Peptides against a protein of PDB entry 5CWW. Designs and how they scored, part 106

Target 1, 194 residues: chain A of PDB entry 5CWW
Amino acid sequence: VPKLQGPFDFDLNPEDEQDDEVELKDIYVIGEKPRVADLMRGEEEELEMMKEDQHNGLSLNIICLLSTSGQVKICLDIDGVEAQWLPPRSKNKRLFAPPPEPPSLLTFQTFDTLKPAEVTPDGWPMFSEDATSPYSFYVTHPAGITYISLTPWVFRLESELQSDSEAGTEFRIDLLAKGQGSERDRIFTQTRTQ

## One batch from the design tools (peptide; made by RFdiffusion4, then SolubleMPNN)

Design b2_p25_6_s1 (from b2_p25_6, 9 letters changed)
Fold by OpenDDE base, seed 5:
Structure b2_p25_6_s1 (fold): chain B 194 residues (1-194), chain A 25 residues (1-25)
Amino acid sequence: as target 1 above (194 residues)
Amino acid sequence: SKPIDVEKLAKKLAELVKKRQEERK
């Protein structure tokens, strides 16, 4: 299990969100799909199965953060935090390695899954996986369940990341950033029986 | 939720794409 070593530096937090204002309750991590080049060290049969799967994944870790108020923050690990296996304690105290810069997370999208009236002090939103899709998940709360899918933008972003052509990239990325195209669907709402 | 700076996001994503393109060359 890659240990996400915090603290993460969040790049592009909303200017008006003081990092201290959002009480985080849960974290959901979608690991990057291995690049075909990195799999070349494995058996050929695993490579063929992974080639079909590569069309369906992002070559970046996605970190989803959930606040107590039901705010979801979708972040991208742009630095590619390789699970730094704890460097073998080689005894050589080379003193002056600057502390590794904390990994920077790029905030891609922020959205709410709860209405203000649904937020309760005793109600805790939680992530749950969708077993049918690695890029889809649920936010469950006593007030309701929200389905979230990252698929609409994940595939487009990966296409840009894998493209050899710079032509139109800036325009397509601008559209992708503006669209922030995560699918959100409230699939269940708890009716307060009076 | 407060909106993020989309222009800054686009810039950062473009830089990332460029970096990945350079790493493949």
Scores: peptide ipSAE 0.582, ipTM 0.932, DockQ to the pose 0.777
Fold by OpenDDE base, seed 4:
Structure b2_p25_6_s1 (fold): chain B 194 residues (1-194), chain A 25 residues (1-25)
Amino acid sequence: as target 1 above (194 residues)
Amino acid sequence: SKPIDVEKLAKKLAELVKKRQEERK
């Protein structure tokens, strides 16, 4: 089980959101696709399977956070924190390695999946995967189900990350940041039986 | 939801892209 080694340092949290104010209920991690350079060290057969998959993924981990109120926060692991498997606690080396700097997560987007009237003390939202797309998922709550897709901006961002040309990059990134590129659709709403 | 600072986001993403481009050279 990959232990998410908290604490996470959130870069670009909304100025008014103190990390302590948002009660998190769930986390959804979309692992980075291995970079071509990292794949070239593997067996040739694994390389071919991964090449087909490389064109459709992001070379960054995505961390999605879900609050009790149904707020989704999409974060990017820009530092590329390889899941450092906790080295087996070899008991003896008291090497005070400075605590690894907490991984910095870049907040890409924040949005609500519930209306204020749908938030209930007993209702908790949860993530669920979309079996058809690694960059799409659902937020399920007793009040309704929201489909979320990161695909539109993920593809564009990866294209920039893999680009050898700096020409127009700043402009395209500015558009990407401003565009609120995640798709969001309420696919189901629970009818309150009066 | 409170809006994030989009200008800072754009800057950070641009820096990341630049870093990745430099690592491939």
Scores: peptide ipSAE 0.582, ipTM 0.932, DockQ to the pose 0.773
Fold by OpenDDE base, seed 2:
Structure b2_p25_6_s1 (fold): chain B 194 residues (1-194), chain A 25 residues (1-25)
Amino acid sequence: as target 1 above (194 residues)
Amino acid sequence: SKPIDVEKLAKKLAELVKKRQEERK
């Protein structure tokens, strides 16, 4: 499998995707939530806060990549690379830090947020957060806004990651992988006035 | 969008789940 030579090493890519075909424009990171076992070792107050936060988040970092064409790539950090090794969004490229070893990412899903006719050389898509959900976000572009939610599969994957039973795991994971269950909804489309 | 090899994805996820189960034992 050709390893994409880029800011990330990819363990899995879409079929026939060439490294040069996807020009990245933006990155959106959803940090991992602590594992339940690790939480049980923490202070009682943190346990109460997590009980109130009904949705146990994924115990994996999620890295969303956005291309100039509006392609979203959802990747999972399966190696558990600390967020400090993710390319700092900060403008200060520390020139002298040894280049952090690029994290190995597993491509979970790839989809388009723009139609081919909406892609323009001067139109740049960007990620924006949903303040109401840690696993939901928007892709904004001059042509429109797309809502994306990872919630349909995140909970299921975490349930498998926390399961003590191997029974049925392979089957459920197979269904999860085939389902590609991210929600995608175009909530706004800019009408081109002819 | 170009399709992902879902069989490889499933395999990698299953390996991850197994690894996490072993770490809890």
Scores: peptide ipSAE 0.583, ipTM 0.930, DockQ to the pose 0.769
Fold by OpenDDE base, seed 3:
Formats: sequence, structure tokens, C-alpha cells
Structure b2_p25_6_s1 (fold): chain B 194 residues (1-194), chain A 25 residues (1-25)
Amino acid sequence: as target 1 above (194 residues)
Amino acid sequence: SKPIDVEKLAKKLAELVKKRQEERK
């Protein structure tokens, strides 16, 4: 049985945001694409099929967090959190192992999907997948549906992660960080029939 | 939403890129 990972620590949070202030409602995880170099140690035939899919993915896990107010937080798993399996209940739980430090997530971007007037105590936003892209998804709320795409920056970040040259990397990363270029579009708004 | 410290973000991403480059050498 896969062990539920968490709680997560945040390596970078928005200024003046305390984790306790944000009530989380939903989580959407985009799994990392395997690195080509890590796959090269395996059988050659599986490698070619994976190469085409890898050019369009990120070699980092992305964790999207959704608050009750419709705030989305995009986080990157820099540490490479491996899926932990529940250790078999070996009776000798050495009580004294320091609890493993929670994995750290890097906050990449935060944005709101709801207007303050759309937030209701009985309405809950939820993530839903986009079948057309692994890096696109929807936030669904009774007030409306918002389309989100990470594609504008994911490819650029992966290009830097795969680069063999340090030349210009710092500059391009600075531009990427400043741009915070996730696409966000409200595709549906429920008109309250007054 | 409150702004993120973009300079810190850029630094951390640059460190990650460097780490990945070192792992490939």
C-alpha cells in the first residue's frame, strides 16, 4: 500500500503567508517524467518510447494545492520525494528514529481562481484533470470553472534542468521565476439567476 | 495572492539546475 506522503514543509512561501492561514481542500499531483539518464541503465527498447514522451515533461514532481477560498499554490518537489511504501509492521518500531524531516516543497506560484464574492461556506473548489495534457487541469467550483496550464513554463524549466551548459542559465531562470507564467482562464461562470 | 520572493525562487532553481548538471558529469 503506498504511504501517503506528507505533511510537506515549504522551503519557500509567499511573503506574510503562514501555512496555518490557508485551509487546504484538494491536492493535484503531476508526477515527474523519468530522466533519460536514469532509464539508460535499463533495457534499450523501453527507452525509445519513453524519449518521445520525456521531451514534453518535467523531471520534477509538481504538487498543486487548493484552498477552500480557491487559491492555488504550485509547488515543486526539489528533493525528489520517492514514493514511500508503508513499511511492513515490523513489531520493533524503534520509537527512537527521529521522525524523518518532512519533504520540502518549493512554492513556484500562487494565484486565485475565485473572486472574494464567489467564495461561499458551502461551496468547495476541486481539481479535475485535463485529458488532453498532463500539465493542464481545471479548478471546479459552484461559481465557475477555471482552466489552468503549466505548459508555458514547464518546458523552459526542463530545458534548463537538462542543459549541459551553465551559460545564461542564471539569466533564463531569473526570467522564468519573474514570469510565473501559468495560464489561467475562467472558462465558465455560473450566472446566479436572480 | 501574496507575492513570492522571486529572487529566492530563482536562486533555488539555479541551485537545482547546477545540482543536476553535476550529477550528469
Scores: peptide ipSAE 0.583, ipTM 0.932, DockQ to the pose 0.735

Design b2_p25_6_s2 (from b2_p25_6, 9 letters changed)
Fold by OpenDDE base, seed 2:
Structure b2_p25_6_s2 (fold): chain B 194 residues (1-194), chain A 25 residues (1-25)
Amino acid sequence: as target 1 above (194 residues)
Amino acid sequence: DKPIDVEKLAKKLTELVKKRKEEAK
């Protein structure tokens, strides 16, 4: 049986955001790229094809949260949370294992996909995948559809994670943090029939 | 858009990058 993971602790939240104030409607998870070491256990032929593709992913899980108001929160799994399974009910419930520390998420970016006038009590914002990119997705709401792409910063962050040199890393990360480089484009807006 | 403490974010990301580099050595 899959172990239910969470609640997550947010290591960084917006200053004016209390966790209790944001009603979540949907979650979209972008899994980390497979580690080269794990791929090396596969067939050599698949490894060569994956090496070219390996440059196109982040070695961190990304968790996107969508609120009722159309707010998107992009979080990074900095602890490397893996899917956990409930241990088989072996009789030795180590009842006294300290509860595992809740996984922490790092809030990378928060942005709105809806205007205040578009937010309705019955509105249902939802995530949907982009079949062309694992780091792009859509937020669909009755008021419209917003395209989101994480690609502008994901590649840069991964480059830092893989770099052997520490030179300039702090500076480039500072630029990443300040840039908030997710692409956000409203591709469709529903005309309100007056 | 709700503002995030980008300075704190940068610090945490930098720490993460450093940690990953140390684990790869």
Scores: peptide ipSAE 0.570, ipTM 0.929, DockQ to the pose 0.729
Fold by OpenDDE base, seed 5:
Structure b2_p25_6_s2 (fold): chain B 194 residues (1-194), chain A 25 residues (1-25)
Amino acid sequence: as target 1 above (194 residues)
Amino acid sequence: DKPIDVEKLAKKLTELVKKRKEEAK
């Protein structure tokens, strides 16, 4: 039986964001790409195809949250939340295992996809996938469609995670954090014909 | 866009990177 996971603690919520103020409407999860080492049990041909794909992947789960106002919150699963199965009811309940700390999500970026004037009570933003890239997606709303790509910073972050060198890591991560680097492009805007 | 504490973010990411490198070793 799958174990229900959550609630998640959000690390680095914006100071002005009260956890209770953002009504979430949709969630988009980008699963971590399996490490090549974990795939060594597969056929060699699948390994070569996955090696090419790993250059563009992140070894962390990304959780995108979408509010009713069109705010996107990009979170990183820093704890590596794996699918947990309910432990078999072993009769020896060691009573004293500290409750597992709730998994934490690191807030990487927040941004708006809608202007305040575009937000309507009956308009619901939704995520949709980009079939051409696992790290790109769309936010669709009656007012418009926004293309989002995480590829610019995902690549840089993964390069740091895979690097054997610690030299310059802090500096490059600082630049990554300051730039954040998600691409955001409004590809369609619904003109209200009066 | 709501501002995030980028200094804290950088610190957390750096810690994560260091942790992953230590585990790979």
Scores: peptide ipSAE 0.570, ipTM 0.930, DockQ to the pose 0.752
Fold by OpenDDE base, seed 1:
Structure b2_p25_6_s2 (fold): chain B 194 residues (1-194), chain A 25 residues (1-25)
Amino acid sequence: as target 1 above (194 residues)
Amino acid sequence: DKPIDVEKLAKKLTELVKKRKEEAK
């Protein structure tokens, strides 16, 4: 049985966002790309195909949160929250394991997909996947559809995570953090035919 | 768009990268 994980602490949540202020409607999770070292237990032939595709994924889980107002929050799982299975009910509950520190999510980016005038009480946004890219998705709302792509920064972040050199890492990460380079494009807007 | 503290973000990401590099050694 999967262990219920959470609540998650959001690190670097905007100071003005009390956890209670943002009503969440949907969650979209992008699983981490498995590390080659973890896959090396498999057959040699799959290794060559994986080398070509190795460069296209992030070695971190990404958790996207969507509010009723169309706010998207992109979070990174920096602690590497593995799926915890409930230990088999062996009778000896070690009573005194300190409660595991709640896993922390690092807030990478927050942005709006709706204008204030588009937010309606009867309309809520939803995530949908992009079949062409694991790091792209849509936010669908009655007012319109927004395309989102994480690819611009995901690639750069993964490059830093995989780099053997520390030279320039801090500088490149600083640029990455300042740029917050998720692509956002409103691909459809519902025109109210008056 | 609500601003995130990008300096803190950069710091946390840098720490993450360093940690991952140390674990890979």
Scores: peptide ipSAE 0.570, ipTM 0.929, DockQ to the pose 0.754
Fold by OpenDDE base, seed 3:
Structure b2_p25_6_s2 (fold): chain B 194 residues (1-194), chain A 25 residues (1-25)
Amino acid sequence: as target 1 above (194 residues)
Amino acid sequence: DKPIDVEKLAKKLTELVKKRKEEAK
């Protein structure tokens, strides 16, 4: 049985955002693509399927959080939180290990998918996957559907993570951080038939 | 959109990249 992980601490939050102010309704996780070197320790058959997708993936987990108001928060797992399984009920409660510090997430970007007038008490937004890309998804709400793509910055970030050269890295990362390059497009708006 | 401290973000990402490069050596 998978172990429930969390709560997560946020290393960076928007200014004036108190943790208690944002009611989360949905979570969308984009798992990291394993490195080829890590796959070589596994069965050969899994290696072939992952080779085709490896060149376009991020070596970090991405955690997308969605609030009741339609705010999306994109977070990066910089600590490399591994999937944990519930230990078998071994009776030895290691009583004395200090509770592990909760894993931290790095807030990369925040943006809204709904206008203030579209937010309703009875309507909550939800994530849905895009079958065409693992780094694209939709936010669906009774008021409309918003397409989101992380591809513009994901590729650039991965390039820096995989680069053997330190030359220009700081500059390119600075541009990436300032650019906030996620694509956001409202593809459908529900017309209220008055 | 709520502003994030992009300077802190850039620093943390740079540190991450450096750490990953050191671990790969």
Scores: peptide ipSAE 0.568, ipTM 0.929, DockQ to the pose 0.750

Design b2_p25_6_s3 (from b2_p25_6, 9 letters changed)
Fold by OpenDDE base, seed 2:
Structure b2_p25_6_s3 (fold): chain B 194 residues (1-194), chain A 25 residues (1-25)
Amino acid sequence: as target 1 above (194 residues)
Amino acid sequence: DKPIDVEALAKKLTALVKKRQAEAK
């Protein structure tokens, strides 16, 4: 039986966001890709196929959260939350190890996909995948569709994670954090037929 | 857009990267 994971502790939540104020409607998870080094320990044949797919994904899980208001929150799984299964009911009183500290998610970016006037009480924004890229997706709402791409920063972050040199890392990460972050483009807007 | 503490973010990411770099050695 899969173990229910959570609650997640959000590190670096915006100071003004009380966790209770954001009603989440949808979650989109982008799973981590294995590190090249981990692939090198595996079958040679899979290595050749992945070399051609030069787009080595991020070696971190990305968790995207969508609120009722159309706010997207991009979080990074720093702790590497693995799927946990309930221990088999073995009779032995396994000393309840203190519940592992709830996994922490690092808030990377927060942005809106809807204008305040587009937010409706009955509006339910939803995530949908982009078949062309694992790091791109759409937020669909009755008011419109927003394309989101994480590609502008994902590659750069992964390059740092795989770097053999610490030289300049702090500087490049600072630029990454201060940068434009994710691409966001409203590709469709529903015209209110009055 | 709600502002995130970018400086704190940079510090956390840097720490993560350094940790990963150390584990790869």
Scores: peptide ipSAE 0.569, ipTM 0.930, DockQ to the pose 0.791
Fold by OpenDDE base, seed 5:
Structure b2_p25_6_s3 (fold): chain B 194 residues (1-194), chain A 25 residues (1-25)
Amino acid sequence: as target 1 above (194 residues)
Amino acid sequence: DKPIDVEALAKKLTALVKKRQAEAK
């Protein structure tokens, strides 16, 4: 039986964001690309196909959250939350290990996809995938459609995660954090026919 | 857009990267 996971703590949540103020409408998960080493236990044929795509993947899960107001929150799963199964009811009174600390998500970026005037109480923004890229997606709302791509910073972050050298890492990460390099483009706006 | 503490973010990401680099050696 799958174990229910959560709640998640959000690390570096914006200070002005109260947990009760943001109503979430949708979640979009971009799963981590398996490490080549982890795949080596599997069928060799799947490994070759994934090697070509591996250069553009992140070795972390990305959790995208979408609010009613069209706010997107990009979070990184630093702890590597894996699917957990309920332990078999083995009766052995394992000493109450303190409940594992709830997994934390690192807030990487927050941004709006809607203008304040476009936000409506009955508006339901939704995520949809981009079939051409695992790190690109759309936010659809009655007011319009926004294209989002995480590719610019995902590549850079993965490069650092895979780097053999610590030299300059802090500087490059600082630039990455400051850049907030997600691409955001409103590709369609619904004109209100008066 | 709601501002994030970028300095804290950079610190946490750096720590993550260093951790991963150490695990790979």
Scores: peptide ipSAE 0.569, ipTM 0.930, DockQ to the pose 0.803
Fold by OpenDDE base, seed 4:
Structure b2_p25_6_s3 (fold): chain B 194 residues (1-194), chain A 25 residues (1-25)
Amino acid sequence: as target 1 above (194 residues)
Amino acid sequence: DKPIDVEALAKKLTALVKKRQAEAK
């Protein structure tokens, strides 16, 4: 049985945002893609298939959090949270190991999908996947639908993670961080028929 | 949009990238 993981600590949360202040309604997880280096240890056939999938996804899990207000928080799992299984009920080694430090998520970006006037007490936003891209998704709310794509920065970040050259890495990462290049597009707005 | 500390983000990402690069060597 999979072990429920959490709570997570959020690293680099906005200073004005206390974790207790944000009511989360939905979570969208984009699982990490295997690293090319890890694939090279596998059978040659799997390597060929993944080379053709030139769009190797990010070798990090991405955790997207959605608040009741339509705020999206994009987090990166830097520590590589692995799926934990419930320990087999063998009696003995409940060594009270100090609870492992909760895994930390790195906050990459936070943005709103709703205008303040669109936020309603009875409205709840939800994530939905984009079947055409693992790094794109929608936020659906009664007020409208917002398309989000992480593609612009995901591929750049992965390129750095897989780079054999350290030259210019800091500069490129700085640009990546400053750019905060997630695409956000309101594709539908519900017209309130007064 | 609530701003995050972009400089801190860049530092952490850079550290991650460097770590991964070192592990691949």
Scores: peptide ipSAE 0.569, ipTM 0.930, DockQ to the pose 0.800
Fold by OpenDDE base, seed 3:
Structure b2_p25_6_s3 (fold): chain B 194 residues (1-194), chain A 25 residues (1-25)
Amino acid sequence: as target 1 above (194 residues)
Amino acid sequence: DKPIDVEALAKKLTALVKKRQAEAK
């Protein structure tokens, strides 16, 4: 039986957001891609397929959260939360190990997909995947559809994670953090049929 | 858009990158 993981602690949550105030409607997870070095231990045939897609995926899980108001929160799993299975009910009173610290997610970016006037109490924003890219997705709401792409920063972050040189890393990461560079494009807006 | 602490983010990411770089060595 899979162990329930969570609650997650949000590291760097926006100051004005009390965790209890944001009603989440949907979660979209982009799983980490294995490092090329880890793939080299596997069968040669899988290696060729991954080389052709120049988009070396991020070696971190990305967790996207969607609120009822259409707010998207993009989080990075820095700790590498692995699927935990419930330990077999061994009756042995394991010593009260302090409850493991809840896994933390690093908040990378937050942004809105809806205008305040588009937010309705009965609104149901949902994530949907983009078949063309694992790092792009849509937020669908009755008011409209928003395309989101993480590609502008994901590649850069992975490049740093795989870099052999520390030279300039801090500077490039600073620019990456400041850029908040997810692409956001409203591709459809529901026109009120008069 | 609600602002996050970008400086703290940069520090956390830098620490992660440095950790990964050290493990590769």
Scores: peptide ipSAE 0.568, ipTM 0.930, DockQ to the pose 0.806

Design b2_p25_7_s3 (from b2_p25_7, 10 letters changed)
Fold by OpenDDE base, seed 3:
Structure b2_p25_7_s3 (fold): chain B 194 residues (1-194), chain A 25 residues (1-25)
Amino acid sequence: as target 1 above (194 residues)
Amino acid sequence: MKEIDKEKLAKKLAELVKKEKEKRK
């Protein structure tokens, strides 16, 4: 799992969200679709693995953040920052490298996966992948499992990114922004046997 | 549930799309 390290700079955040209020517990990264031009420069073996994944995916990285309370924040990487793998803690703190500028993220959507009564101090929600789609995943918590799919908007956004014409783009983007966003469905609820 | 300003989102997405298209040209 690519571990994104560091503070994120949010270009857009909910107005009422104080930076200190959301304790993040998990991160789920959906890597960008490789550009055809970048594919041609890679070794043949990497090209074959990428050919099978007809990734009709987004050409931007998606960063999903999960709080202790089960709040999901879906963000777009607007700077195109390659997911820097956590360098192994090599002891040589190059003290003088300017702190890498935090990647700028555009908050696309926020929503809750847990009811307030389901939130417990010891119950941490976690992301898990959906083997059937790179743009679908689960939030697993002791209280239940929530299915999430980004497919309702991801492919539409990609179509705008790949379009040769600017005609109607602003209108379609406005519809995307004002739409319902991601699909969300509670597929399992743990019945506390009282 | 804290909501994002959808008008701001639309504007930012439009800027993003424009920026990404300019990079390909």
Scores: peptide ipSAE 0.605, ipTM 0.940, DockQ to the pose 0.698
Fold by OpenDDE base, seed 5:
Structure b2_p25_7_s3 (fold): chain B 194 residues (1-194), chain A 25 residues (1-25)
Amino acid sequence: as target 1 above (194 residues)
Amino acid sequence: MKEIDKEKLAKKLAELVKKEKEKRK
């Protein structure tokens, strides 16, 4: 699990959000789709299975942040930090590489998964993966479970990233930005027995 | 619910798309 160690530099935040106000509890990272060139280093059989899924992935890392209040922040890694596999600790050269600059994140969307009345000091929201889709996940909290899917906008953004034409890109990006963004559905709500 | 400025987002996304396309050339 690549430990994204903060701090993150957010290129875009909500105007009313002070960085100090959001206590983060969990992070969910969706790695960029593997480049075909990187897959060629593996066994041939894995290549065929991955080709079908390649059309459904984003060429950027997605970082989802979850606050104590159940706020989800979906960010794009705009620096394209190559998943630097921790270089194998090769032995000797103390090349003091300057600490990599913290990755810059573009906030794509923010939303709440909890109602204000559901937020409790003892209730910690957590991410959990959807085994059926890399771009879908759940936010679990004692008050309820919310399903989230990034698929609607991920596909559209990837299409723009892969397009050879600049024609209409600005318009489509504007629609993407102003759209509903991620799918969100509360699939379970805990009934407080009064 | 705190929302981001969608106009700013659109601009940033456009810049991102441009940047990523330039990297592939």
Scores: peptide ipSAE 0.606, ipTM 0.940, DockQ to the pose 0.670
Fold by OpenDDE base, seed 4:
Structure b2_p25_7_s3 (fold): chain B 194 residues (1-194), chain A 25 residues (1-25)
Amino acid sequence: as target 1 above (194 residues)
Amino acid sequence: MKEIDKEKLAKKLAELVKKEKEKRK
């Protein structure tokens, strides 16, 4: 059975999840907040806008994966690999170049957005952005729309990443990991017209 | 609903935070 080498190496996955069990349909990437050093090259106005956004952002890329069944996997880019997530369209995939090592992702959370009865062969879930928040998005499917927000844990994680003190970090991270994680709300359900 | 091992997650997050802090020093 060709191991579907997923485009990603997962450092942590559900124990019951096999690599071939999850058919991915969509990917949603939330880029890391810009570093202050990168901002210094921009116009002062652009810098100010970015500074305001920086305070509420995560210093890591977040990769959200969506399966055909409406399962969402939220992952952290632990390698800090710049957004070369697009396989370089280099037409010349030299047949003999070892495939680049897939980026390592830390699975932060997995959850379903669809009920089993809502999953259909022709139903395709997809991500859509929330224009009001970079860390919120929607999963749309013919059966319904689910709102997702990462803000509850992103802020806390960023606080730990930016903390100058190690005091209590392990405890707070433990609380973060054991918490509810992302906010989820089914905002629309398609009524089956019988 | 498939869940990850939260104890493992906590450990990995702690390692990540440590690693990222070390990169900034």
Scores: peptide ipSAE 0.604, ipTM 0.940, DockQ to the pose 0.713
Fold by OpenDDE base, seed 2:
Structure b2_p25_7_s3 (fold): chain B 194 residues (1-194), chain A 25 residues (1-25)
Amino acid sequence: as target 1 above (194 residues)
Amino acid sequence: MKEIDKEKLAKKLAELVKKEKEKRK
């Protein structure tokens, strides 16, 4: 396993991707869905609202990485590290001592959000959340905004994780891996006024 | 565009699913 000399150890990476080639600028973490047992400790009213949403989450943390060139890397936390050990979303909470060992990440998908001509030295992309969905987000860059949704595969993966049977799991996982992965849509493009 | 080996991904996902199921038993 090539140990990426980075903040994360990658269990799987693109074959042609050298660790030194991708300069990361932003990280977006989607925490695992809370366990029902942990939810039962909350107020009853929050429990009912969360019950409807509980069925739609992944039992694994998802780590999204964004490069200076607008490359997105979607990774799964295969170690099951608690959200408290995940890199804080805010630049300001860097004060938490990094866990002694970085979590191992499984690269699920990589894709570009920018065309080569849109990449500029002074323009950097950033993640922004979608308030309406925990598994959707935006990549914002001066050249444009790209909508990303993980919903096409997250539910299927969770179904396999929660399944009591092993029958057909390997086949369905193969289909999931070979599928289209995440939804991507460029919702806005900045027209360069010549 | 640098793509992930989907066959390797499938194997790793299968291992992950197996591991997570074993933790709940």
Scores: peptide ipSAE 0.606, ipTM 0.938, DockQ to the pose 0.700; fails the geometry check

